# Peptides against a protein of PDB entry 6NYY: the designs that were tried, part 56

Target 1, 212 residues: chain A of PDB entry 6NYY
Amino acid sequence: KHFEQAIERVIGGLEKKTQVLQPEEKKTVAYHEAGHAVAGWYLEHADPLLKVSIIPRGKGLGYAQYLPKEQYLYTKEQLLDRMCMTLGGRVSEEIFFGRITTGAQDDLRKVTQSAYAQIVQFGMNEKVGQISFDLPRQGDMVLEKPYSEATARLIDDEVRILINDAYKRTVALLTEKKADVEKVALLLLEKEVLDKNDMVELLGPRPFAEKS
Target 2, 212 residues: chain A of PDB entry 6NYY as posed
Amino acid sequence: KHFEQAIERVIGGLEKKTQVLQPEEKKTVAYHQAGHAVAGWYLEHADPLLKVSIIPRGKGLGYAQYLPKEQYLYTKEQLLDRMCMTLGGRVSEEIFFGRITTGAQDDLRKVTQSAYAQIVQFGMNEKVGQISFDLPRQGDMVLEKPYSEATARLIDDEVRILINDAYKRTVALLTEKKADVEKVALLLLEKEVLDKNDMVELLGPRPFAEKS

## One batch from the design tools (peptide; aimed at target 1 H36 A64)

Design b2_p27_5_s3 (made by RFdiffusion4, then SolubleMPNN; from b2_p27_5, 10 letters changed)
Fold by OpenDDE base, seed 4:
Structure b2_p27_5_s3 (fold): chain B 212 residues (1-212), chain A 27 residues (1-27)
Amino acid sequence: as target 1 above (212 residues)
Amino acid sequence: MEELNKELDELLKEPLLGDWRDLFKSA
């Protein structure tokens, strides 16, 4: 309980009990969060789901909470599955509503930043090569790029390819699991908060062993 | 896909700043 609450505060901030979502907004949030939850459930290298909520917290209207691992090293496969999980909300909105809300913009920004980090910081792209540049932090002076304009264009292209691959993977997954996304969304609309046990009851056991 | 690419084009106009470790704070 205390640990979960601490994680919830870190992830979602303080619960905004005073924020009332309109029914249509609540529905959108439910399907958005269901997309994240289901993507995380069926991706091998995604973090185990702890909680999914459509109760507004901080700046968010909903969230999916995962077990934080004190993991400092990530594989390319892990990062890809995390990208897919992050795209899950956006893809769910597209599948069910044919539109994308502003809630999905922050997820796309995160995915884009992750793709850049993989290519530029971690050297995980064969075309760009084994380069490692520190990405500037927010507030750092954007120094001149330590690479040519041709390399910059190549990086941008490879970032787009990586994101598109993650997007396609997410679309394929959530299309296959569309009924599961709907089940989760509908149950969220009823209960507002789901835990791992609710997900097991609804979807069956997660098909991957929890790597503790 | 087209809309995604348009949004990506806008995001790629400027360097993305931030710590990659913060990317997964919220799903």
Scores: peptide ipSAE 0.211, ipTM 0.711, DockQ to the pose 0.657
OpenDDE base, seeds 1, 2, 3, 5: peptide ipSAE 0.016, 0.015, 0.206, 0.018; ipTM 0.503, 0.518, 0.668, 0.512; seeds 1, 3 fail the geometry check

Design b2_p27_5_s4 (made by RFdiffusion4, then SolubleMPNN; from b2_p27_5, 11 letters changed)
Fold by OpenDDE base, seed 3:
Structure b2_p27_5_s4 (fold): chain B 212 residues (1-212), chain A 27 residues (1-27)
Amino acid sequence: as target 1 above (212 residues)
Amino acid sequence: MDELNKELDELLKEPLLGDWRELWRSA
């Protein structure tokens, strides 16, 4: 309890009790967060869901908290499942509303950054090769790319392919689990906050053994 | 998918920055 609350404060920030979502906004957030939650539930290498909330906190209108594995090393498969989980909100909005919010755009940015890092920092792409470039930090003037324009185009293409693959995987998953996304969203609208036990009651046990 | 690709076109115009792990923790 105390540890979870401490993590909650660090990740979610302080609850902005002053931010009242309109009913339609609240609905959008519920389905968005349900998309993240359900994607994380059914992806093997996704972090286990701890909590999902539609209570506005900090800059977010909702959040999903996961038990971060203290992992310093990630496989390509793990990173893909994380990308899919991150796309879960966007895909849910697309499936249920046929529109994408700014929250979904922020998630896409995160996914894009991850994809780029996988290719240019971690060397996880066969076409680009086993390259590792120091990614510029935010605020660093990128004066010159450490690679040719042809390589830059190749990187961009492979980033797109990776993201599209993650997106398609997420669409397939959440389409299959559409009823589960709706169940979670509806329960979020009722309870505003769900934990792992709520998810187990609603969806059954997570199909992957928790690596202790 | 078309909208996704359009958004990606805009995002990839500039170098992407940041540690994925940090981005994930902020999610």
Scores: peptide ipSAE 0.273, ipTM 0.805, DockQ to the pose 0.584
OpenDDE base, seeds 1, 2, 4, 5: peptide ipSAE 0.019, 0.017, 0.011, 0.017; ipTM 0.530, 0.537, 0.493, 0.514; seeds 1, 2, 4 fail the geometry check

Design b2_p27_6_s1 (made by RFdiffusion4, then SolubleMPNN; its pose is not in this set)
Fold by OpenDDE base, seed 1:
Structure b2_p27_6_s1 (fold): chain B 212 residues (1-212), chain A 27 residues (1-27)
Amino acid sequence: as target 1 above (212 residues)
Amino acid sequence: KEKEELEEKKKEEEEKEKLKKMPYSNY
């Protein structure tokens, strides 16, 4: 309890007890978080879900917490599953409400950063090839790009393709698992917070063997 | 005592840093 609350404060910031979500916003957050939770459940290379919450905190209206793997090397497949999990909230909103919200801003930023890193830092794109460039940090003077404007356009196109492929994969997954997303969202609206055990009770054991 | 308190504080700081590095998504 006290340790979990300390973790939650470090991750989520202070609970915004004064930020009362409207019922429709709370519903949107519940389905958004359920999308992340279910995507993470059924993606092999996603980090295991520890906790999901629709209680507003300093950084957001909901959150999902995962157990990190102590992993330094990621495959392209692992990075794709992580992108799909990160898109799970946005995709859930689209599937259930036919609309998108500003809630996915941080998710889209993370997905965008991952896609650029895969293409321009890790050499994971066949068209761009085995290149590695430092991404400009926020506030670095835009040094002349070490590549042509033609390469810049190719990078931007391949980033968009990679994100769209991750998005389509997530749409397919959460459409197949639509009933599971609904179950998680409804239970979130009731309990406001779910853990791994609640997810096992709802969905059964995660279909991937826990690497002990 | 002081050395143990310093080691405990260092361990708490390392745990807090590990916790800050935990993957989380905020929505």
Scores: peptide ipSAE 0.157, ipTM 0.554, DockQ to the pose 0.070
OpenDDE base, seeds 2, 3, 4, 5: peptide ipSAE 0.147, 0.146, 0.149, 0.144; ipTM 0.562, 0.563, 0.555, 0.548; seed 3 fails the geometry check

Design b2_p27_6_s2 (made by RFdiffusion4, then SolubleMPNN; its pose is not in this set)
Fold by OpenDDE base, seed 1:
Structure b2_p27_6_s2 (fold): chain B 212 residues (1-212), chain A 27 residues (1-27)
Amino acid sequence: as target 1 above (212 residues)
Amino acid sequence: DEEKKKEEEEKEKKKKEELKKLPYSNY
C-alpha cells in the first residue's frame, strides 16, 4: 500500500483529493480506462497492463501503467496495436456513451505523433515511400520542409488514413469485447484501482504467451 | 544494522527510480 501510493504519486503526481469527480465524470473515466485496459489485453503487441486507476491525479482523471517490453525495433503491426491501445479510451466512450470528451487529448497527441513518425521517419507508408525526415521539434524554427507541398499533403492524408484504420480496428475489437469493457469499468467504479491479477480474474489469462 | 538500513533504503530508492521509468498514460 504505502509503496504503491509513493509510486502513484511519482507517476500521476499528487492525488488531487480536492477534485471530487462528479459521478457521471467518474463513470466516463472508468469506461475510458476500461477501453485502454481491454484493448491492451487483447492486442498481442500492446504493452502488458500493470495497473489502471480512476483516482484523479495531477496529470489526469485516470491513468494506466504498463510494463514496457525492452524493445528497440518495432514493426508496423506492433506500432498499429500500440495505436489501437492508445485509442481504446476514446473508442470506449463512443461505444458506451455515443459522445467523445476532452479526456483523449493526450492519447490523440501520442497517436498523431506515432502516425507521423511511421510515415516520415520510418518509411512505413508505401505511397510516401522510403523517406526519413526529422519531425520539427516544438520551438524549432520551421526550417523549409525538405519535401514539396504535394508531399506534405500526401503525408497528411496518409497520417489520417493510418489513424482512421487504427480507430476502426479498435472499434471492431472493443465492440466484440464490449461485455469485457463493461466488466472492467464496473469493477473500476467499485475498486477505483485494478492490477494485472484483477484483470486475469475478470477476463481470464491474457491470450498471448508472456515472452519471458 | 545501519548498513542494512542504508542498503534497504538504496534498494527502495532504486526500485522507485525503476518504477518511475515505467510508461504510463494519463487520461
Scores: peptide ipSAE 0.183, ipTM 0.576, DockQ to the pose 0.053
OpenDDE base, seeds 2, 3, 4, 5: peptide ipSAE 0.174, 0.150, 0.174, 0.167; ipTM 0.573, 0.587, 0.569, 0.568

Design b2_p27_6_s4 (made by RFdiffusion4, then SolubleMPNN; its pose is not in this set)
Fold by OpenDDE base, seed 1:
Structure b2_p27_6_s4 (fold): chain B 212 residues (1-212), chain A 27 residues (1-27)
Amino acid sequence: as target 1 above (212 residues)
Amino acid sequence: DEEKKKEEEEKKKEELEKLRKLPYSNY
């Protein structure tokens, strides 16, 4: 208990004891986090879930912690699964509530950054081709883009396509696994924190062999 | 006893540092 709380403080920051979420907001967070958890469970190339929490902390209303694979090289398929896991919260909100919230802002930022990196840094898009440019850092006055405005429009279009494809894949997955998302969300509302063992008890073993 | 307590504190500190390095997402 005390050690877990210390870990949680290190990861999530200080518990916002003063931010009592309204029951409806807490429900939204639970289904959002359940979407991430279930997407990560059933996506082969997603990082394994270690912990998920709906206890508000300094950086958010909920969080998920993962065990990263020590991997430096990612395939397009692996990056897609990671994008789908990141979209899992937003997709869960859409499936269960028919509405979207501001909760997915950081997720959408990460997905957007990943999509741009795939297209303009990693050359993973057939239409844009085998190009690699540095993405402007926040605050760099990129005076001139190393590509034409036509290429910029193509990049923006292909980014949107890639994100939409990841979104559709996530919708298909979480619609198929809708009952599992519900189970995780309800258990989150009860326990506020779930670990990998809770997920195994609830959903069964993760369908992908753990690379030992 | 004090040495074991120091080792246990150091091990906890190392475990905490490992956990800090684990990726997390905030929602």
Scores: peptide ipSAE 0.179, ipTM 0.565, DockQ to the pose 0.061
OpenDDE base, seeds 2, 3, 4, 5: peptide ipSAE 0.170, 0.160, 0.168, 0.159; ipTM 0.560, 0.586, 0.558, 0.546

Design b2_p27_7 (made by RFdiffusion4)
Pose (drawn by RFdiffusion4):
Structure b2_p27_7 (pose): chain A 212 residues (1-212), chain P 27 residues (1-27)
Amino acid sequence: as target 2 above (212 residues)
Amino acid sequence: STFVSLPNEEVQSASNTSSTFHEDLLE
């Protein structure tokens, strides 16, 4: 047990128990984190889940703990299911509320950087072609693009097509599973954390083979 | 849909996840 609190502390950050939220904020954060939990539960190539919390941890209001699959060959489908998991947060607080918040900002930086990487860096696109470029990092102040402007126009169009296909795939997921999202978040308001075991108590066993 | 800001001005991120697959793509 003392080891599992260390794995979480290194990955997650400091865990602020006293930084309370408003009752209308905890209701939002729970529906946001349930989106990460349920979409990560029903998708095939998404990571196995360890723990979902609504307690503020570091630069965040909620926290989700995953077990990333050690694999060296991501396919096209294995990257869409990681995008559809990340976008699940905004989708759940949009189905239930209609209002969308600024809390999905770091969820959208991962979607954006995982779209440019498929199109620009890997060869996961038809319109751009099988062309690889050295994509700049965050600490790399980009001087000029290694391709034209019409190509940049072609890339940013395809990123929009890619994320809005990931968005629609997740809206079609958390409406079919709308009641299960509400089951998860109402326990998150009661018990501020959920292990894997009490998600099996809610949702039954996960319907995919998972190696632990 | 309506866009709104969170009441808590100290932290405006409602998400903190352990999945870092995007950094593996950049490496």

Design b2_p27_7_s1 (made by RFdiffusion4, then SolubleMPNN; from b2_p27_7, 13 letters changed)
Fold by OpenDDE base, seed 4:
Structure b2_p27_7_s1 (fold): chain B 212 residues (1-212), chain A 27 residues (1-27)
Amino acid sequence: as target 1 above (212 residues)
Amino acid sequence: MEEVELANKEIQSFSNSSDRFHEELLN
C-alpha cells in the first residue's frame, strides 16, 4: 500500500487534495476516465486496467493506470487499439455531453505522436512506404526534413486518416458499451477510485485472456 | 518483478488545462 502510493506519487505526482473540482467538472472527469477504462476493457490489445481515479494528482484531474505488457514488438493492430483506448476519454465526453473539453490534450498528443511514429518511423503506411525517419524531439532545432514537402503533406494526410479511423472505432465501441461507461462513471463519482476488481464486478471478467 | 512492473505503468491522465493556460498566458 505505501509502496504503491509512493510509485503513484512519482508517476502521477502528488495528490492535489486542495484542488476542489466543481461537481460538473468532476462529472466530466468521471465520464472521461470511464471512457478510457471501458475502451481498455473491451480492446484486445489494450493493457489491463489496474486503477482508475478521479482524484486530482499532479497535472491530472483524473487518471487510469494500466499494467503494461512486457511487449517489445507492436503490430499495427496493437497500436490501433492503444490509440483507441487513449481516445476513450474524448469519445466518452462527446457521447455523454455532446461537447469536448481541454481535458484530452495529453491524450491527443499521445495519439498524434503514435500516429506519426507509425507512419514515419515504423513504415506502417502503404502510401508513405517503408521509410524510417527520426521525429524531431522537443528542443531539437528543426533540421531540414529528410523528405520533400510533398511527402510531408502525404504524411500529414495519412496521420489524420489513421487518427480518424481510431476515433471512429472508439466511437463505435463506446456507443455499443454506453451503459458500461455510465456504470463506471457513476461508481467513480461515488468511490473516486476503482480497481480491477470493481471493474470485474461492474462489467464481468475482461473478455480477453490476460497474458500471464 | 512487481517493482519493475510498477515502474512501467502507463498513466493516462485528464489534463488540467488551467495551470497550462495560466502559464502560457503569463509567458
Scores: peptide ipSAE 0.160, ipTM 0.657, DockQ to the pose 0.100
OpenDDE base, seeds 1, 2, 3, 5: peptide ipSAE 0.130, 0.059, 0.120, 0.137; ipTM 0.635, 0.517, 0.607, 0.655; seeds 1, 3, 5 fail the geometry check

Design b2_p27_7_s2 (made by RFdiffusion4, then SolubleMPNN; from b2_p27_7, 15 letters changed)
Fold by OpenDDE base, seed 2:
Structure b2_p27_7_s2 (fold): chain B 212 residues (1-212), chain A 27 residues (1-27)
Amino acid sequence: as target 1 above (212 residues)
Amino acid sequence: VEEVELSNKEIQSFSNSSDRFEDELLS
């Protein structure tokens, strides 16, 4: 408990118990977080879910916490599944509400960063090729790009393709698992916090062996 | 190189837009 709270504080900030969401907003958060949780549950290369919460913390209205592996090398497939998991919230909102909210901003940022990194840092795109450029840091004056404007356009196009592919994959997954997303969301609305055991009770054991 | 810190504990968070707008308005 204390250790979990400390981790939650470090990662999510202080619990803002004072932020009372409207019921519809809380519902949106629940389905959003359920989307993350379920996507992570059924994606092979997603990190195991530890906790999912719709209790506002810091600037977050909800969160899903995963146990990352101490992994230094990522495959393209692993990065894709992580992107899909990260898109799970947005996709859940679309599936259940037919609308999107600003809630996925950080997720989209992460996905965008990952996509650019895959293409321009890791050389994981065949059209762009085996290139590796440093991404401009946030706040660095993007001086001259080490590549042509044509390459820049290609990168942008391939980033969009990659993100869209991840999005479509996530839509397919969460559509298939729609009932599971609903179960998780409803239980979140009841308990506000779910752990791995709650997820096992709801969904059954995760279909992928946790590589210990 | 901003290491895409695949930050160890990937907390996927639902963003509170109100706080960001307030921060942007106050900045």
Scores: peptide ipSAE 0.157, ipTM 0.664, DockQ to the pose 0.107
OpenDDE base, seeds 1, 3, 4, 5: peptide ipSAE 0.044, 0.138, 0.165, 0.073; ipTM 0.588, 0.642, 0.656, 0.599; seeds 1, 3, 4 fail the geometry check

Design b2_p27_7_s3 (made by RFdiffusion4, then SolubleMPNN; from b2_p27_7, 13 letters changed)
Fold by OpenDDE base, seed 3:
Structure b2_p27_7_s3 (fold): chain B 212 residues (1-212), chain A 27 residues (1-27)
Amino acid sequence: as target 1 above (212 residues)
Amino acid sequence: VEEVELENKEIQSASNSSDRFEDELLE
């Protein structure tokens, strides 16, 4: 309790009790966060959900908190499931509202970053091959790309393929689990904050053993 | 603890093109 509240203050900042969302926006937030929560629940390599909230904090309108495993090595499968979890909000908006919002901007940024890193840093793409390039750091002069324009086009195409594959996987998952996303979203609209125990009560135990 | 936030429209995070490639492993 006290330690969790201390971590919550350090990471999320102060809850902006002053930001009143319109009911339709609050509904969009609830379904977006429910999408993240449910995707993370049913993806094997996603981190365990700790908390999900639709109480605005700082710049966030809602959030999901996870307990990452202390690991230094990630598989391609682990990175894909993390991408799918990150896309869960956007996909939930599409499934339930038939429209997308600007709320997924940071999610799409993170997914784009991960996709580029997998292809150009980790050599995880078969068509691009076993390459590792340093991505331009903030403030590095755009040094000549160490690869041809043809390779640049191939990288861009394979990034789009990877993101689209993660998106399709997330659509399939959240479509299958649509009723669970709705249960979580409706309970979020009632309670504003859910923990792991609320998720277990709604969805049953997470189907993957939490490594202690 | 990793946190995924739904951002409001006012977050014009100038995602400088450079930060695009940091594998922000969701810390």
Scores: peptide ipSAE 0.143, ipTM 0.666, DockQ to the pose 0.089
OpenDDE base, seeds 1, 2, 4, 5: peptide ipSAE 0.033, 0.153, 0.020, 0.033; ipTM 0.565, 0.678, 0.595, 0.594; seed 2 fails the geometry check

Design b2_p27_7_s4 (made by RFdiffusion4, then SolubleMPNN; from b2_p27_7, 13 letters changed)
Fold by OpenDDE base, seed 5:
Structure b2_p27_7_s4 (fold): chain B 212 residues (1-212), chain A 27 residues (1-27)
Amino acid sequence: as target 1 above (212 residues)
Amino acid sequence: MEFVELANKENQSFSNSSDDFHDELLS
């Protein structure tokens, strides 16, 4: 209890009890978080869901907490599933509302950063090749890129391909699981907070054995 | 497509693993 509350405080910040969301905004948040939760549930290499909430904390209107795996090496397939889970909120909004919101800005930033890292740091793209360059950190002087403008264009194209492939995979998954996303979203609107046990009761056991 | 401005959701689900992962792999 106290440790979970401390983690929640560090991760989510203080609950903004004063921030009253409009009913339509609260609905959007519920379906967004349900998209993350269901994508994570049905992707083998996604981290196990611990908690999902639509209670505003800090700058966030909702959040999902996952148990990180003690893993130091990631495959391309594992990174793809993580990208798909991160896109789950945006994709859920598209499927249910036919619109997109600014609520996915941080998700898109993370997906973009992961895609660039895979291509230019981890050498995971066949067209770009087995290269590794340091990405500029926020506040570093943008030094001249150690590669040609032609290579820069190739990197940008392959990043877009990778993100679009992850997006399409997420659309396919959440379209197949659309009824499950709606069940989670409706239960979130009722309870505001769900844990792993609520998800097991609602969806059944996660189809992937937790690798201990 | 209707664009609704929502406040940035810090979906922190990814923040600890990716930022810590990049810093731990580069250390």
Scores: peptide ipSAE 0.013, ipTM 0.554, DockQ to the pose 0.248
OpenDDE base, seeds 1, 2, 3, 4: peptide ipSAE 0.009, 0.018, 0.008, 0.010; ipTM 0.517, 0.602, 0.504, 0.549; seeds 1, 2, 4 fail the geometry check

Design b2_p27_8 (made by RFdiffusion4)
Pose (drawn by RFdiffusion4):
Structure b2_p27_8 (pose): chain A 212 residues (1-212), chain P 27 residues (1-27)
Amino acid sequence: as target 2 above (212 residues)
Amino acid sequence: SASNLANTDEDLEKLKELREEKEELEE
């Protein structure tokens, strides 16, 4: 047990128990984290989940703990299910509330950087073609693009097609599973953390083979 | 932010290193 609190501390950050939220904020954060939980539960190639918390941990209001699959060859479908898990947060607080918050900002930086990487860096697109470019990192102040402007126009169009296909896939997921999202978040308001076991108590066994 | 997610390649590397340190302590 003392080891599992260390794995979480290194990955997650400091865990602020006293930084309380308003009752209308905890209701939002729970619906946001349940989106990450339920979409990560029902998708095939998404990571197996360890623990979902609504307690503030580091630069965040909620926290999700995943077990990333050690694999060296991501396919096109294995990257879409990772995107559809990340976007699940905004989708759940949009189905239930109608209001969208600024809490999904870091969820959208990971979607954006995983879309340029498929199109620009890998060859995962038809319109741009099978062309690889050295995509700049965050600490790399980009001087000029290694391609034209009409190509940049072509890239940012395809990223918009890619994320809005990931968005619609997740809206079609958390409406079919709308009641299961509510089951998860109402326990998150009661018990501020959920292990894997009490998600099996809610949702039954996960319907995919998972190696542990 | 409303979320903090543990799903990056860097989190996988840290998890692998912590598993190796646990096996060495058991040995």

Design b2_p27_8_s1 (made by RFdiffusion4, then SolubleMPNN; from b2_p27_8, 11 letters changed)
Fold by OpenDDE base, seed 1:
Structure b2_p27_8_s1 (fold): chain B 212 residues (1-212), chain A 27 residues (1-27)
Amino acid sequence: as target 1 above (212 residues)
Amino acid sequence: SYSVTSDSEEDLEKLKELLKELEELLE
């Protein structure tokens, strides 16, 4: 119990017991988190889901916790699945509500950072090529870009393409699994917190063998 | 790793303040 609480504090901060979400907002959070959970469940290279919660904590209205893989090397396919999982909340909102919220701000930041890193640091884009540039750190003076403005535009375009591809992939997945997303969301609204066992009971075993 | 549904109320308030400041500078 103490260890779980410590992890929850690191992830979500202190429980803001004072943050009472309106029922409609709570519903939005439930479907958002269900989107993450289901995307992670059905994406091969996503990290295994440990816990999903719609209890507000710190700056988070809800969260999904995954078991980090002790992995130091990532393939392009793995990074794509992680991007899709990260987009799962936003996509779920779009599918179920036909509108998007600010709830995906951190998700979009992560996806954006990942996309840029793949293209400009890891050389994973065929058009940009086998290049590696350091991304400016937050607070670093606008260092002269080591590449032309034309290259900068190409990078920006390819980043958008990559994110859009991940988004479309996530839309396809969660549309296929729409009933599962709804099941998870509804159960979240009842229990507020789900673990891996709850997910197995609801969706069946994860279709990918957990590498021991 | 984790994902978090963000509470953006504070950021929106900051943005509103910044916009107000900009409007005042343009006046």
Scores: peptide ipSAE 0.202, ipTM 0.626, DockQ to the pose 0.059
OpenDDE base, seeds 2, 3, 4, 5: peptide ipSAE 0.184, 0.195, 0.163, 0.197; ipTM 0.609, 0.629, 0.572, 0.626; seed 4 fails the geometry check

Design b2_p27_8_s2 (made by RFdiffusion4, then SolubleMPNN; from b2_p27_8, 13 letters changed)
Fold by OpenDDE base, seed 2:
Structure b2_p27_8_s2 (fold): chain B 212 residues (1-212), chain A 27 residues (1-27)
Amino acid sequence: as target 1 above (212 residues)
Amino acid sequence: SFSVTTDSEEDLEKLKKLLKELEELLK
């Protein structure tokens, strides 16, 4: 409740500058957000969808809100599903439009960051090994990497593999659920905002029990 | 979330690079 209210306040505070999207852009956003929503719906370890909107707010053209679990420890599988959910928008755009838009930049950044964190902070990659290094913060001059250039290349390769795996998984999922993505997108175009109940009505109950 | 990429050329280049890398992996 408090988190939802905080997000609503942050998002609501951003409501002041509604960007008017062209119909085609709005369509793209709808399918993008539908991709997130559907991916989140059918991924076990994704956070439950609370709200999805294609109303532009601030820098966001649309958003999907999820109920975050107060979870401090994540498994590799959980992180993968979260990555897939984050890729859902991009993948949806690819499936439906065959084109890549800039709208997924933040999602790709998040996925990339997650992948790096998994490999270099959490030691979740067998090839790289059980290493944990602080990722350079944006703007920190990483003067000296605590690992060799060979290791750096390996990390980069494994990050790409991980992202690709997540992407492929998401493609498979949203291709299977293509009709559901379409339904959600169309309903978004009609209502602009969907909640969990709308999703249940449209897709049926989420196949995974919400761990309250 | 769908965010408008800031019209900064720099962000666009970064995105293009990431996308190219992803495309190469999908091949």
Scores: peptide ipSAE 0.046, ipTM 0.524, DockQ to the pose 0.110
OpenDDE base, seeds 1, 3, 4, 5: peptide ipSAE 0.016, 0.016, 0.028, 0.050; ipTM 0.441, 0.407, 0.507, 0.526; seeds 1, 5 fail the geometry check

